# Peptides against a protein of PDB entry 7MKK, part 32

Target 1, 71 residues: chain A of PDB entry 7MKK
Amino acid sequence: SMKEKVKAKLVEIRKFVPFIRRVRIDFQDTLSKVQGHRLDALVNLLDREDVSMSSLNKIEVIIDKLRTRFN

## One batch from the design tools (peptide; aimed at target 1 L45 R48 D50)

Design b2_p28_5_s2 (made by RFdiffusion4, then SolubleMPNN; from b2_p28_5, 10 letters changed)
Fold by OpenDDE base, seed 1:
Structure b2_p28_5_s2 (fold): chain B 71 residues (1-71), chain A 28 residues (1-28)
Amino acid sequence: as target 1 above (71 residues)
Amino acid sequence: SMEEKLKESDEIAEEAEEAVEELEKELE
């Protein structure tokens, strides 16, 4: 079901929360305050259970871009 | 109230969704 797919995607995306937190801290001096706040908000969003597939797909793209720039 | 807490949670979710959208644009 779509619900099961969303849950599975959420589990996979949550695996990158530690990475996002590391980017937030390790590059705090490079990131603007706004960028830092946005990363925090993204992590907070992933703590929720009602995240849409659309949002999860966008977050996946963000993670890929972060990996390219910061790792 | 419970209603107020739910509204607050929805506002937090909306802010987070906007942050995701803006991050996606910045990282283009």
Scores: peptide ipSAE 0.269, ipTM 0.702, DockQ to the pose 0.209
OpenDDE base, seeds 2, 3, 4, 5: peptide ipSAE 0.257, 0.247, 0.257, 0.251; ipTM 0.690, 0.684, 0.692, 0.688

Design b2_p28_5_s3 (made by RFdiffusion4, then SolubleMPNN; from b2_p28_5, 8 letters changed)
Fold by OpenDDE base, seed 2:
Parts: sequence; structure tokens; C-alpha cells
Structure b2_p28_5_s3 (fold): chain B 71 residues (1-71), chain A 28 residues (1-28)
Amino acid sequence: as target 1 above (71 residues)
Amino acid sequence: SMEEARKESDEIAKEAEEAVEELDEELK
């Protein structure tokens, strides 16, 4: 079902939360204040259970971009 | 209160959805 697909995607994306938190801290001096705040907000979003598949797919792309730039 | 906490959580979620869009554009 779509619900199960969303839950599965959320579980997979949450595996990267520690990475995102580390990027936020380790590169705090190179990130703008607004970029840092957006990363914090993104992490907070992933604590929720009602995240859409659309948002999760976008976050996956963001994680890939972060990996390219910061790791 | 629980109601206030829920409202705050919903505002954070809304802000985060906007942040996702902005981050995607900025990281292009």
C-alpha cells in the first residue's frame, strides 16, 4: 500500500539523520545562518509520522547533494 | 498545553517543508 511505501521511505531517510546533524555542526562556519536553520528544520520534520512521499523524495535528493558537497 | 505543543509542531513542519524546497534549489 501507499502507506507502507511512505513508512518504508521514512525509515530509510531517517537513517541519514545523524549524517545531516553532523553536516550541520561540522560545517556550521561555511553554512549561512538560514541554511543551518533549514537543516535543523529538516531534521525536525523527519521526527514526524505524517511526512509525504513527495517531501521524502525531495529530502533524499538533498541528502545526495549534501553527500557530494560535504562528504 | 498539548494543544499548544501540537500547534508549534505543525508550524515547525510547515517551515520544514518550505526549507526542503529552498535547500533543493540552493544545492543545485
Scores: peptide ipSAE 0.328, ipTM 0.755, DockQ to the pose 0.199
OpenDDE base, seeds 1, 3, 4, 5: peptide ipSAE 0.323, 0.322, 0.324, 0.325; ipTM 0.748, 0.754, 0.753, 0.758

Design b2_p28_5_s4 (made by RFdiffusion4, then SolubleMPNN; from b2_p28_5, 12 letters changed)
Fold by OpenDDE base, seed 3:
Structure b2_p28_5_s4 (fold): chain B 71 residues (1-71), chain A 28 residues (1-28)
Amino acid sequence: as target 1 above (71 residues)
Amino acid sequence: SMKKKLEESDQIAEEAEEAVKELDKELS
């Protein structure tokens, strides 16, 4: 079901929460306050249970971009 | 209060959606 797919995607995306937190801290001096806050917001969103597939897909793209630039 | 927590939760979701949008643009 779509619900199960969302749950699976959420589990997969949550695996990158430590990475996002690491980027937030390691590049704190480089990131603007707004950028830092946005990364915090992503982490907070991923703590929720009601995240949409659309949001998760967008976050996945962001994570890929972060990995390219910061990993 | 439960009401306040719900409002805070909704705020988190709203801020995160904005974050997704803007980070996607900035990291393009």
Scores: peptide ipSAE 0.228, ipTM 0.678, DockQ to the pose 0.212
OpenDDE base, seeds 1, 2, 4, 5: peptide ipSAE 0.222, 0.226, 0.224, 0.220; ipTM 0.670, 0.674, 0.673, 0.671

Design b2_p28_6 (made by RFdiffusion4)
Pose (drawn by RFdiffusion4):
Structure b2_p28_6 (pose): chain A 71 residues (1-71), chain P 28 residues (1-28)
Amino acid sequence: as target 1 above (71 residues)
Amino acid sequence: TAGELESEEIADEVMEAFGITEEDVEAA
């Protein structure tokens, strides 16, 4: 059943791509280069679909961790 | 499979960049 289980979570989790993109731009003045990079690769990844469930769970937390460190 | 592994490596690198541990993922 997992096969799809992914698609669903990617759909819901892609609603944060604009949020991440905003965090990267507004605070390019606050964060490191390696934080800018990893934040971009995060966007680039959420744009694919060969995305592991084990990585989407890592990403939901990574997003909860920016909804509160910023915003 | 390769794309799933790459996605896990990218996620780990993002965790390292922002100081997020596996304990935070397990606590979620």

Design b2_p28_6_s1 (made by RFdiffusion4, then SolubleMPNN; from b2_p28_6, 9 letters changed)
Fold by OpenDDE base, seed 3:
Structure b2_p28_6_s1 (fold): chain B 71 residues (1-71), chain A 28 residues (1-28)
Amino acid sequence: as target 1 above (71 residues)
Amino acid sequence: SKGERESDEITDELMKAFGITDEDVAAA
């Protein structure tokens, strides 16, 4: 089911939380205030269970962009 | 659901903050 797919994808996305935290800290001086705040919001969001598949797909792209820009 | 709408809002703001477009998402 879609619900099961969401749960599975959420588990996979959560594996990147340490990376997101590192970007937030290591590049704090490079990131704008809004970028830093949004990364904090992202980490908090990933603690939730009620996340849409649309959001998870977007987060996957965001993580890819972060990896491209910040290793 | 309410939670899903909140997640969508947060992710949309994230995309804006990092200059990520719907085209970027579609291309991925």
Scores: peptide ipSAE 0.755, ipTM 0.940, DockQ to the pose 0.903
OpenDDE base, seeds 1, 2, 4, 5: peptide ipSAE 0.755, 0.755, 0.755, 0.754; ipTM 0.940, 0.940, 0.940, 0.940

Design b2_p28_6_s2 (made by RFdiffusion4, then SolubleMPNN; from b2_p28_6, 11 letters changed)
Fold by OpenDDE base, seed 5:
Structure b2_p28_6_s2 (fold): chain B 71 residues (1-71), chain A 28 residues (1-28)
Amino acid sequence: as target 1 above (71 residues)
Amino acid sequence: SSGEKESDQITDELMKALGITDEDVEKA
């Protein structure tokens, strides 16, 4: 089911939470305040279970962007 | 759901803050 797919995708995306946290801290001086706040919001989002598949797919793009800019 | 809508909002705002466009998403 779609619900099962979302849960599976969420598990995979959560593996990147440590990376997101590191980007937030290591590049705090490079990131704008709004960018930092939004990254914090993302981490908090990933603690939830009620996340759309659309969001999870977008988060993959975000993670790729972070990797491109911040290793 | 309301929670899903909130997740979309958070994600969209972050994308905007990072300069990620719809085109970027489509190309990925």
Scores: peptide ipSAE 0.708, ipTM 0.920, DockQ to the pose 0.867
OpenDDE base, seeds 1, 2, 3, 4: peptide ipSAE 0.707, 0.708, 0.707, 0.706; ipTM 0.919, 0.920, 0.919, 0.919

Design b2_p28_6_s3 (made by RFdiffusion4, then SolubleMPNN; from b2_p28_6, 11 letters changed)
Fold by OpenDDE base, seed 2:
Structure b2_p28_6_s3 (fold): chain B 71 residues (1-71), chain A 28 residues (1-28)
Amino acid sequence: as target 1 above (71 residues)
Amino acid sequence: SKGAEESDKITDELMEALGITDEDVKAA
């Protein structure tokens, strides 16, 4: 089911939470305040279970872009 | 759902803040 797929995708995306936190902290001076706030919101979002598949797919792209830019 | 819509808002706002476009998502 879609619900099961979302849960499975969420588990995989959560593996990147430590990376997101590190980007947020290590590049705090490079990031704008709004960028930092949005990254904080992302981390908080990933603690929730009610997340769309669309969001999870976008987060995967975001993580890729973060790695390209900051790693 | 309401939660799903909130997640979309959060991710869209973050994409905007980072300069990530829909084309970037489509190309991935």
Scores: peptide ipSAE 0.698, ipTM 0.920, DockQ to the pose 0.854
OpenDDE base, seeds 1, 3, 4, 5: peptide ipSAE 0.696, 0.697, 0.694, 0.698; ipTM 0.919, 0.919, 0.919, 0.919

Design b2_p28_6_s4 (made by RFdiffusion4, then SolubleMPNN; from b2_p28_6, 10 letters changed)
Fold by OpenDDE base, seed 4:
Structure b2_p28_6_s4 (fold): chain B 71 residues (1-71), chain A 28 residues (1-28)
Amino acid sequence: as target 1 above (71 residues)
Amino acid sequence: SEGEKESDRITDELMEAFGITDEDVKAY
């Protein structure tokens, strides 16, 4: 089911939470205030289970772009 | 659901903040 697929995708995406936290801290002086706040919101979002598959697909791209720019 | 709508809003704001476009998502 879609619910099961979302849960499985969340497990995979959550593996990147430590990376997101490190970007937020290590590049705090480089990030704009808005960018920092959005990363905080992302970490909090990934603690939830009520997330759309569309969001999870976008988050994969976001993480990829963060890795390219910040690691 | 309202929770899913919230996740969509947060991710759209993230994309905007880092200059990530729908084209980037489609190409991934």
Scores: peptide ipSAE 0.765, ipTM 0.939, DockQ to the pose 0.861
OpenDDE base, seeds 1, 2, 3, 5: peptide ipSAE 0.763, 0.764, 0.763, 0.763; ipTM 0.938, 0.939, 0.938, 0.938

Design b2_p28_7 (made by RFdiffusion4)
Pose (drawn by RFdiffusion4):
Structure b2_p28_7 (pose): chain A 71 residues (1-71), chain P 28 residues (1-28)
Amino acid sequence: as target 1 above (71 residues)
Amino acid sequence: SIDFSSLSSEEVEELEDEFLDELLEDLE
């Protein structure tokens, strides 16, 4: 059943791509280069679909961690 | 810097868990 279980989460979780992109631009002045990079690769990855469930759960927490460190 | 858009599926599977652990550490 997991097969789809992914697609669903990726759909919901893609609603934050604009949020991340905003975080990366507004605070390019606050964060390191290696933070800018890993935030971009995060966007690039959320744009694919060969995305593991085990990585999406890591991505939900990495989002909860920036809905509260910023915003 | 990693560009996941230019990588094959196998390369993405090898890199994505380590990359996301490092990103989580940066944010904590």

Design b2_p28_7_s1 (made by RFdiffusion4, then SolubleMPNN; from b2_p28_7 with S6K V12R E13K D17E E18P D26L)
Fold by OpenDDE base, seed 5:
Structure b2_p28_7_s1 (fold): chain B 71 residues (1-71), chain A 28 residues (1-28)
Amino acid sequence: as target 1 above (71 residues)
Amino acid sequence: SIDFSKLSSEERKELEEPFLDELLELLE
């Protein structure tokens, strides 16, 4: 079901929360203030259980960008 | 500042997509 797919995707994306937190801290001086703030908000968003598949797909792209630039 | 963990479902829906789109742009 779609519900199960969303849940599975959320579980996979949440595996990167520690990475996002580390980028936010380790590269605080490199990131703009706005970028840092948005990364904090991203972590907050991933604490929720009602994130849509569309949003999860966008978050995956964001994580890929972070990985490319920061590790 | 935005704290999604403190928003209602309706408030989250209003802010989520534009937030993600902006973040994508900020990281380009």
Scores: peptide ipSAE 0.713, ipTM 0.934, DockQ to the pose 0.883
OpenDDE base, seeds 1, 2, 3, 4: peptide ipSAE 0.708, 0.712, 0.711, 0.711; ipTM 0.932, 0.934, 0.933, 0.933

Design b2_p28_7_s2 (made by RFdiffusion4, then SolubleMPNN; from b2_p28_7, 8 letters changed)
Fold by OpenDDE base, seed 4:
Structure b2_p28_7_s2 (fold): chain B 71 residues (1-71), chain A 28 residues (1-28)
Amino acid sequence: as target 1 above (71 residues)
Amino acid sequence: SIDFSKLSSEEIKKLEEPFLDELLKLLE
């Protein structure tokens, strides 16, 4: 079911929470304040269980962008 | 700023995609 797929995807995306946190901290001086705040919010979002597949896919893109820009 | 930890499930579902779209733009 889609519900199960979402849960599985969420589990996979959550594996990157430590990475997001590290980017937030390691590049705190490089990130704008708004970027930092949004990354904090992103981590908080990933703590919730009400994330759609569409959102999870977008988060995956965000993670890829973070990887590209911040190692 | 949005604090997802304090939002209801319904609010999250409404705000999450616009939030993510904005974040994507911020990272471009």
Scores: peptide ipSAE 0.771, ipTM 0.948, DockQ to the pose 0.830
OpenDDE base, seeds 1, 2, 3, 5: peptide ipSAE 0.770, 0.770, 0.770, 0.770; ipTM 0.948, 0.948, 0.948, 0.948

Design b2_p28_7_s3 (made by RFdiffusion4, then SolubleMPNN; from b2_p28_7, 9 letters changed)
Fold by OpenDDE base, seed 5:
Structure b2_p28_7_s3 (fold): chain B 71 residues (1-71), chain A 28 residues (1-28)
Amino acid sequence: as target 1 above (71 residues)
Amino acid sequence: SIDFSKLSDEEIKKLEEPFLDELLSLLE
């Protein structure tokens, strides 16, 4: 079901939370204040259970951008 | 400031996609 797919995707995306946290801290001086704040918000968004597939797909793109630039 | 941990599910539903779109733009 779609609900099961969303849950599975959320589990996969959450695997990158430690990475996002590390980017936020390790590159704090490189990131703008707003970028840093939004990364903090991204982490707390991923603590939630009700996240749409559309949002999860966008978050995956964000993570890819972070990986390209910061690791 | 944006803190999703302090928002209801309905508030998140309204804000999360615009938030993500902004973040995508910030990382270009």
Scores: peptide ipSAE 0.700, ipTM 0.928, DockQ to the pose 0.869
OpenDDE base, seeds 1, 2, 3, 4: peptide ipSAE 0.696, 0.695, 0.696, 0.693; ipTM 0.927, 0.926, 0.927, 0.925

Design b2_p28_7_s4 (made by RFdiffusion4, then SolubleMPNN; from b2_p28_7 with S1M S6K V12I E13K D17E E18P D26L)
Fold by OpenDDE base, seed 4:
Structure b2_p28_7_s4 (fold): chain B 71 residues (1-71), chain A 28 residues (1-28)
Amino acid sequence: as target 1 above (71 residues)
Amino acid sequence: MIDFSKLSSEEIKELEEPFLDELLELLE
């Protein structure tokens, strides 16, 4: 079911939370305040269970952008 | 600033996509 797919995707995306946290901290001086705050918010969002598949797909793109720019 | 930890599930559903769209823009 889509519900199961969302849950599985969320589990996979959560594996990148440590990476997001590291980017937030390691590049704190490079990131704008807004970017930093949004990354913090992103981590908080991923702690929740009610994230849509569309959102999870966007988060995946965000992670890819972070990888490209910051490691 | 949005604090998702303090939002209801319904509020998150409304805010998450525009939040992510903005974040994508910030990272471009």
Scores: peptide ipSAE 0.750, ipTM 0.945, DockQ to the pose 0.890
OpenDDE base, seeds 1, 2, 3, 5: peptide ipSAE 0.748, 0.748, 0.748, 0.749; ipTM 0.945, 0.945, 0.945, 0.945

Design b2_p28_8 (made by RFdiffusion4)
Pose (drawn by RFdiffusion4):
Structure b2_p28_8 (pose): chain A 71 residues (1-71), chain P 28 residues (1-28)
Amino acid sequence: as target 1 above (71 residues)
Amino acid sequence: EEEEEEEEDEELNEELDELFETQEEYEE
């Protein structure tokens, strides 16, 4: 059943791509280069679909951890 | 407070590294 379990989470979770993109730009002045890079690769990855469930879970936390470090 | 913020940033970097490593292993 997992096969689809992914698609669903990716759909919900892709609503944060603009939020991440905003965090990256507004605070390019606050964060490191390696934070800028990883944040971009995060966007690039959320744009694909060969995305593991085990990584989406890691991405939901990594998002909860920016909804509260910023914003 | 600054030290706590730096620790949070380091933790976030570690988690992003773990994310990209786990995703690369999954693709292999």

Design b2_p28_8_s1 (made by RFdiffusion4, then SolubleMPNN; from b2_p28_8, 16 letters changed)
Fold by OpenDDE base, seed 3:
Structure b2_p28_8_s1 (fold): chain B 71 residues (1-71), chain A 28 residues (1-28)
Amino acid sequence: as target 1 above (71 residues)
Amino acid sequence: SRKKEEEELKELLKLLDDLFEEEKKALE
């Protein structure tokens, strides 16, 4: 089902939460307040159970771009 | 360089802004 697919995608994306947190900390001194908040909010968003597949796909693209440029 | 990485990060964060504009109306 689509619900099961969403849950599976969410599990995979959640594996990168520690990485997102590291990016947030690494650039903490250079990020604006709103930019830092956006990264925090991204982590919080991934704690939810009602994230759509559309949103998860967008998040995956963002994380992939982060991974290729930052590690 | 760190400045180069910073610029790239800021561009990526614009994508996050777009994402959260969509999520805002869905979650509120």
Scores: peptide ipSAE 0.147, ipTM 0.642, DockQ to the pose 0.453
OpenDDE base, seeds 1, 2, 4, 5: peptide ipSAE 0.144, 0.146, 0.146, 0.145; ipTM 0.637, 0.641, 0.639, 0.639; seeds 2, 5 fail the geometry check

Design b2_p28_8_s2 (made by RFdiffusion4, then SolubleMPNN; from b2_p28_8, 15 letters changed)
Fold by OpenDDE base, seed 4:
Structure b2_p28_8_s2 (fold): chain B 71 residues (1-71), chain A 28 residues (1-28)
Amino acid sequence: as target 1 above (71 residues)
Amino acid sequence: DEEKRKKEEEELLKLLDELFEEEEKDQK
């Protein structure tokens, strides 16, 4: 079902939450306040159970950009 | 409000996608 697919995608994306948290903390001095806030909001968004597949696909692209920039 | 929350989420995702894009400032 679509619900099961969304749940599976969410599980996969959540594997990157520790990475996002580390970027937020390790680069706090080089990030602007607004950039830091947006990363915090991304982590908070991933704590939700009602995130759509569309949003999860967009989040995946965002995480890929973070991985490229922060190794 | 769920609709308001969804709009805020979409805005956040847009801003995150552009998180490190540099703004070109036209200077004279």
Scores: peptide ipSAE 0.585, ipTM 0.880, DockQ to the pose 0.092
OpenDDE base, seeds 1, 2, 3, 5: peptide ipSAE 0.582, 0.581, 0.581, 0.584; ipTM 0.879, 0.878, 0.878, 0.880

Design b2_p28_8_s3 (made by RFdiffusion4, then SolubleMPNN; from b2_p28_8, 10 letters changed)
Fold by OpenDDE base, seed 1:
Order: sequence, then structure tokens, then C-alpha cells
Structure b2_p28_8_s3 (fold): chain B 71 residues (1-71), chain A 28 residues (1-28)
Amino acid sequence: as target 1 above (71 residues)
Amino acid sequence: EEEEERKELEELNELLDELFEEEAEAQK
């Protein structure tokens, strides 16, 4: 079902939360205050259970950009 | 290059803005 797909995607995306937190801390001097705040907000968003598939797909793109930039 | 670095960060910020705009609309 779509609900199961969303749940599975959320589990996969949440695996990157430690990475996002590491970027936020290790590159704090590289990131602007606004960028740091947005990364904190991104982590908080991933704590929710009601994130849409559309948003999860966008988050995946964001994580890919972060990985390219910082790892 | 510093210019490419700035551009990549700008693109990242735009993606984050789009994400949170979408979430704000979805929660209305």
C-alpha cells in the first residue's frame, strides 16, 4: 500500500539523520546560521510520522546534495 | 572554486525552502 511505501521510505531516509547531524556540527563554521537552522528543522521534520512521499523524495535529493558537498 | 561552492549552497537552500513550503501547505 501507499502507506507501507511511505513508512518504508521514512525508515530509509531516517538512516541519514546521524549524517545530517554530523554535517550540522562538523561544518558549522562553513554553514550560515540560516543553513544550520534549516538542517535542524530537517532533522525535526524527520521525527514526524506524517511526512508525505513527496517530501521524503525531496529530502532524499537534499541528502544527496549534502553527501556530495560534505562527504 | 568559491563560486561553485556558493552556487551549490544556494541550490541547497532553495531545495530546503521548497521542502518547507510544501510541508507548510500540506499542513493547512
Scores: peptide ipSAE 0.263, ipTM 0.721, DockQ to the pose 0.857
OpenDDE base, seeds 2, 3, 4, 5: peptide ipSAE 0.259, 0.258, 0.260, 0.263; ipTM 0.718, 0.717, 0.719, 0.722; seed 2 fails the geometry check

Design b2_p28_8_s4 (made by RFdiffusion4, then SolubleMPNN; from b2_p28_8, 11 letters changed)
Fold by OpenDDE base, seed 2:
Structure b2_p28_8_s4 (fold): chain B 71 residues (1-71), chain A 28 residues (1-28)
Amino acid sequence: as target 1 above (71 residues)
Amino acid sequence: SEEEEKKELEELLELLDELFEEEEEARK
């Protein structure tokens, strides 16, 4: 079902939460408060269980770009 | 350079802004 697919995608995306947190910390001194908040909000979003497949797909693109540029 | 990385991060954060706008609309 779509519900099961969403849950599976969320589990896979959540594997990158530690990475996102590391990016947030590594650039703490250069990020503005709003920029830092955006990354924090991304982590918080991934802690939720009501994220749509559409949103998860977009998050995957964002994480892919982060991985390419920030390890 | 660090400045270039910051700019690239900003571009990614703009994508996040779009995401959160969509999330806000989805919750209404």
Scores: peptide ipSAE 0.144, ipTM 0.659, DockQ to the pose 0.500
OpenDDE base, seeds 1, 3, 4, 5: peptide ipSAE 0.127, 0.132, 0.129, 0.142; ipTM 0.638, 0.649, 0.646, 0.656; seed 5 fails the geometry check

## One batch from the design tools (peptide; aimed at target 1 L39 V61 R69 F70)

Design b2_p29_1 (made by RFdiffusion4)
Pose (drawn by RFdiffusion4):
Structure b2_p29_1 (pose): chain A 71 residues (1-71), chain P 29 residues (1-29)
Amino acid sequence: as target 1 above (71 residues)
Amino acid sequence: LRAPTEEELEEFDEEVVPLLDEVFEEEEE
C-alpha cells in the first residue's frame, strides 16, 4: 500500500516549497552558504517523485524545524 | 517571517543540516 502513500505525502508536503523558497531569500542575509545550498537541494528534491518515504518523514520534521526557527 | 536567533542557527547546523545530508545521501542511492 505504501506505493501511493508516498504520492499523498509529497502532494501535501509540496505546499511548503514556496515557504522554503521564501525562507531562503528573505534570510539569505542570516544563514550560511551551506544552509542556502541544502535549502535549494531541498526544493530541487521535493520537485522529483522518486522520493523515499523515509526521506519525506525527514523532510516533515525539517519543515517543522523551520516553521519555528523562522516565521 | 522573522529571523532566527543565534541559538536557533546553532541548532540548525546541529539538527537540520545532518537531516538534510541524510535525505540527500539516501536519495542519491

Design b2_p29_1_s1 (made by RFdiffusion4, then SolubleMPNN; from b2_p29_1, 9 letters changed)
Fold by OpenDDE base, seed 3:
Structure b2_p29_1_s1 (fold): chain B 71 residues (1-71), chain A 29 residues (1-29)
Amino acid sequence: as target 1 above (71 residues)
Amino acid sequence: LKRPTEEQLKEMEEEVLPLLDEVFEEEKK
């Protein structure tokens, strides 16, 4: 079901929360206030259980872009 | 972690921010 797929996707994406937090903190000196706030908001969003598959797919792309630059 | 240049940060912001905005609008309650 879509519900099961969402839960599975969320579990996989949450594996990158520590990475996002590290980017947020380690590069706080170079990130704008807005950038930092958006990363915080992203982490907070990933604490939720009701994120849509559409959003999770976009978040996966976002994480890939972050990994390309920071990892 | 790898430290990107200022230009790379700008490029990333241009690519990431629109997607983040879409996500936050989609999940707006």
Scores: peptide ipSAE 0.588, ipTM 0.879, DockQ to the pose 0.792
OpenDDE base, seeds 1, 2, 4, 5: peptide ipSAE 0.583, 0.582, 0.580, 0.583; ipTM 0.878, 0.878, 0.877, 0.879; seed 5 fails the geometry check

Design b2_p29_1_s2 (made by RFdiffusion4, then SolubleMPNN; from b2_p29_1, 8 letters changed)
Fold by OpenDDE base, seed 5:
Structure b2_p29_1_s2 (fold): chain B 71 residues (1-71), chain A 29 residues (1-29)
Amino acid sequence: as target 1 above (71 residues)
Amino acid sequence: LKRPTQEQLEEFEKEVLPLLDEVFEEEEK
């Protein structure tokens, strides 16, 4: 089901939460306030179980962009 | 982790923030 697909996608994306947290902390002084807030919000969002597939697909792109810049 | 350049930080704002905003708007209840 779509719900199961969402759950599976969420599990995969959550593997990068530690990375996102690390970026947020390590570069707190480098990132703008808005950038930092958005990363915090992203981590918080990924704690939810009701995230849409559309959002998860976008989040995957976001994580890829973060990895390109920070990893 | 790799330290971003200023240009990369600007790209963050241009490419990541708008997409995040779309996500947050979509997930707003």
Scores: peptide ipSAE 0.641, ipTM 0.898, DockQ to the pose 0.866
OpenDDE base, seeds 1, 2, 3, 4: peptide ipSAE 0.638, 0.639, 0.640, 0.639; ipTM 0.898, 0.898, 0.899, 0.898

Design b2_p29_1_s3 (made by RFdiffusion4, then SolubleMPNN; from b2_p29_1, 9 letters changed)
Fold by OpenDDE base, seed 5:
Structure b2_p29_1_s3 (fold): chain B 71 residues (1-71), chain A 29 residues (1-29)
Amino acid sequence: as target 1 above (71 residues)
Amino acid sequence: LKRPTEEQLKEFEETVLPLLDEVFEEEKK
């Protein structure tokens, strides 16, 4: 089901939460307040179970961009 | 972790933040 697909995708994306947290903290003094706040919000969002597949696909793109720049 | 350049930080703001905003609006239910 789509619900199960979402859950599986969410599990995969959550593997990058520690990375996002590290970016947020390690570059706290480099990132703007807005950038830092958005990363915090992203981490918080990924604690939810009802995130849409559309959002998860966008988040995957976001994580790829973060990895390119910070890892 | 790798320190981003100012240009990369600008790219972050221009490409990542809008996508995040879309996500947050979509999930604002």
Scores: peptide ipSAE 0.627, ipTM 0.893, DockQ to the pose 0.842
OpenDDE base, seeds 1, 2, 3, 4: peptide ipSAE 0.624, 0.624, 0.624, 0.622; ipTM 0.892, 0.892, 0.892, 0.891; seed 4 fails the geometry check

Design b2_p29_1_s4 (made by RFdiffusion4, then SolubleMPNN; from b2_p29_1, 8 letters changed)
Fold by OpenDDE base, seed 5:
Structure b2_p29_1_s4 (fold): chain B 71 residues (1-71), chain A 29 residues (1-29)
Amino acid sequence: as target 1 above (71 residues)
Amino acid sequence: LKRPTEEQLKDFEEEVLPLLDEVFEEEEK
């Protein structure tokens, strides 16, 4: 089901939560308030179970962009 | 982690934030 697919995708995406947190903290002094806030919000969003597949696909792209810039 | 340049932070602003906004708007209840 789509619900199970979302759950599986969410599990994969959540593997990067520690990375997102690390970016947020390590570069807090260089990130804008908005950038930092958005990263916090992203982490919080990933605690939810009812995230759409569309959103998760976008989040995957976001994480890739973050990894390119901060890793 | 690798420290980003100001240009990379600008790219973050232009490429990442809009996508985040779309996500947050989509997930807004």
Scores: peptide ipSAE 0.624, ipTM 0.893, DockQ to the pose 0.857
OpenDDE base, seeds 1, 2, 3, 4: peptide ipSAE 0.624, 0.624, 0.623, 0.622; ipTM 0.893, 0.893, 0.892, 0.892

Design b2_p29_2 (made by RFdiffusion4)
Pose (drawn by RFdiffusion4):
Structure b2_p29_2 (pose): chain A 71 residues (1-71), chain P 29 residues (1-29)
Amino acid sequence: as target 1 above (71 residues)
Amino acid sequence: EEEELEEEAELFEEETSELFDELFEEEEI
């Protein structure tokens, strides 16, 4: 059943791409280069669909971790 | 305020660096 279980989470979880992109730009003045990079690769990855469930769980937390370190 | 934002960014790195390493390794990024 997991096959689809992914597509659902990627759909919901893609609603934060604009939020991340905003974090990256507004605070390019606050964060490191390697933070800017990994935040871009995060956007680039959320744009693909060969995305593991195990990495989406890691992405939900990473996101909860920036809905509260910023915003 | 700027020092507090920088400190929050450093705390974000401490909390998320391992997750990003594991994520990049798994997704071959």

Design b2_p29_2_s1 (made by RFdiffusion4, then SolubleMPNN; from b2_p29_2, 9 letters changed; failed a check: too like the target's own chain)
Amino acid sequence: SMEELKEKAKEFEEETKELFDELFKEENI

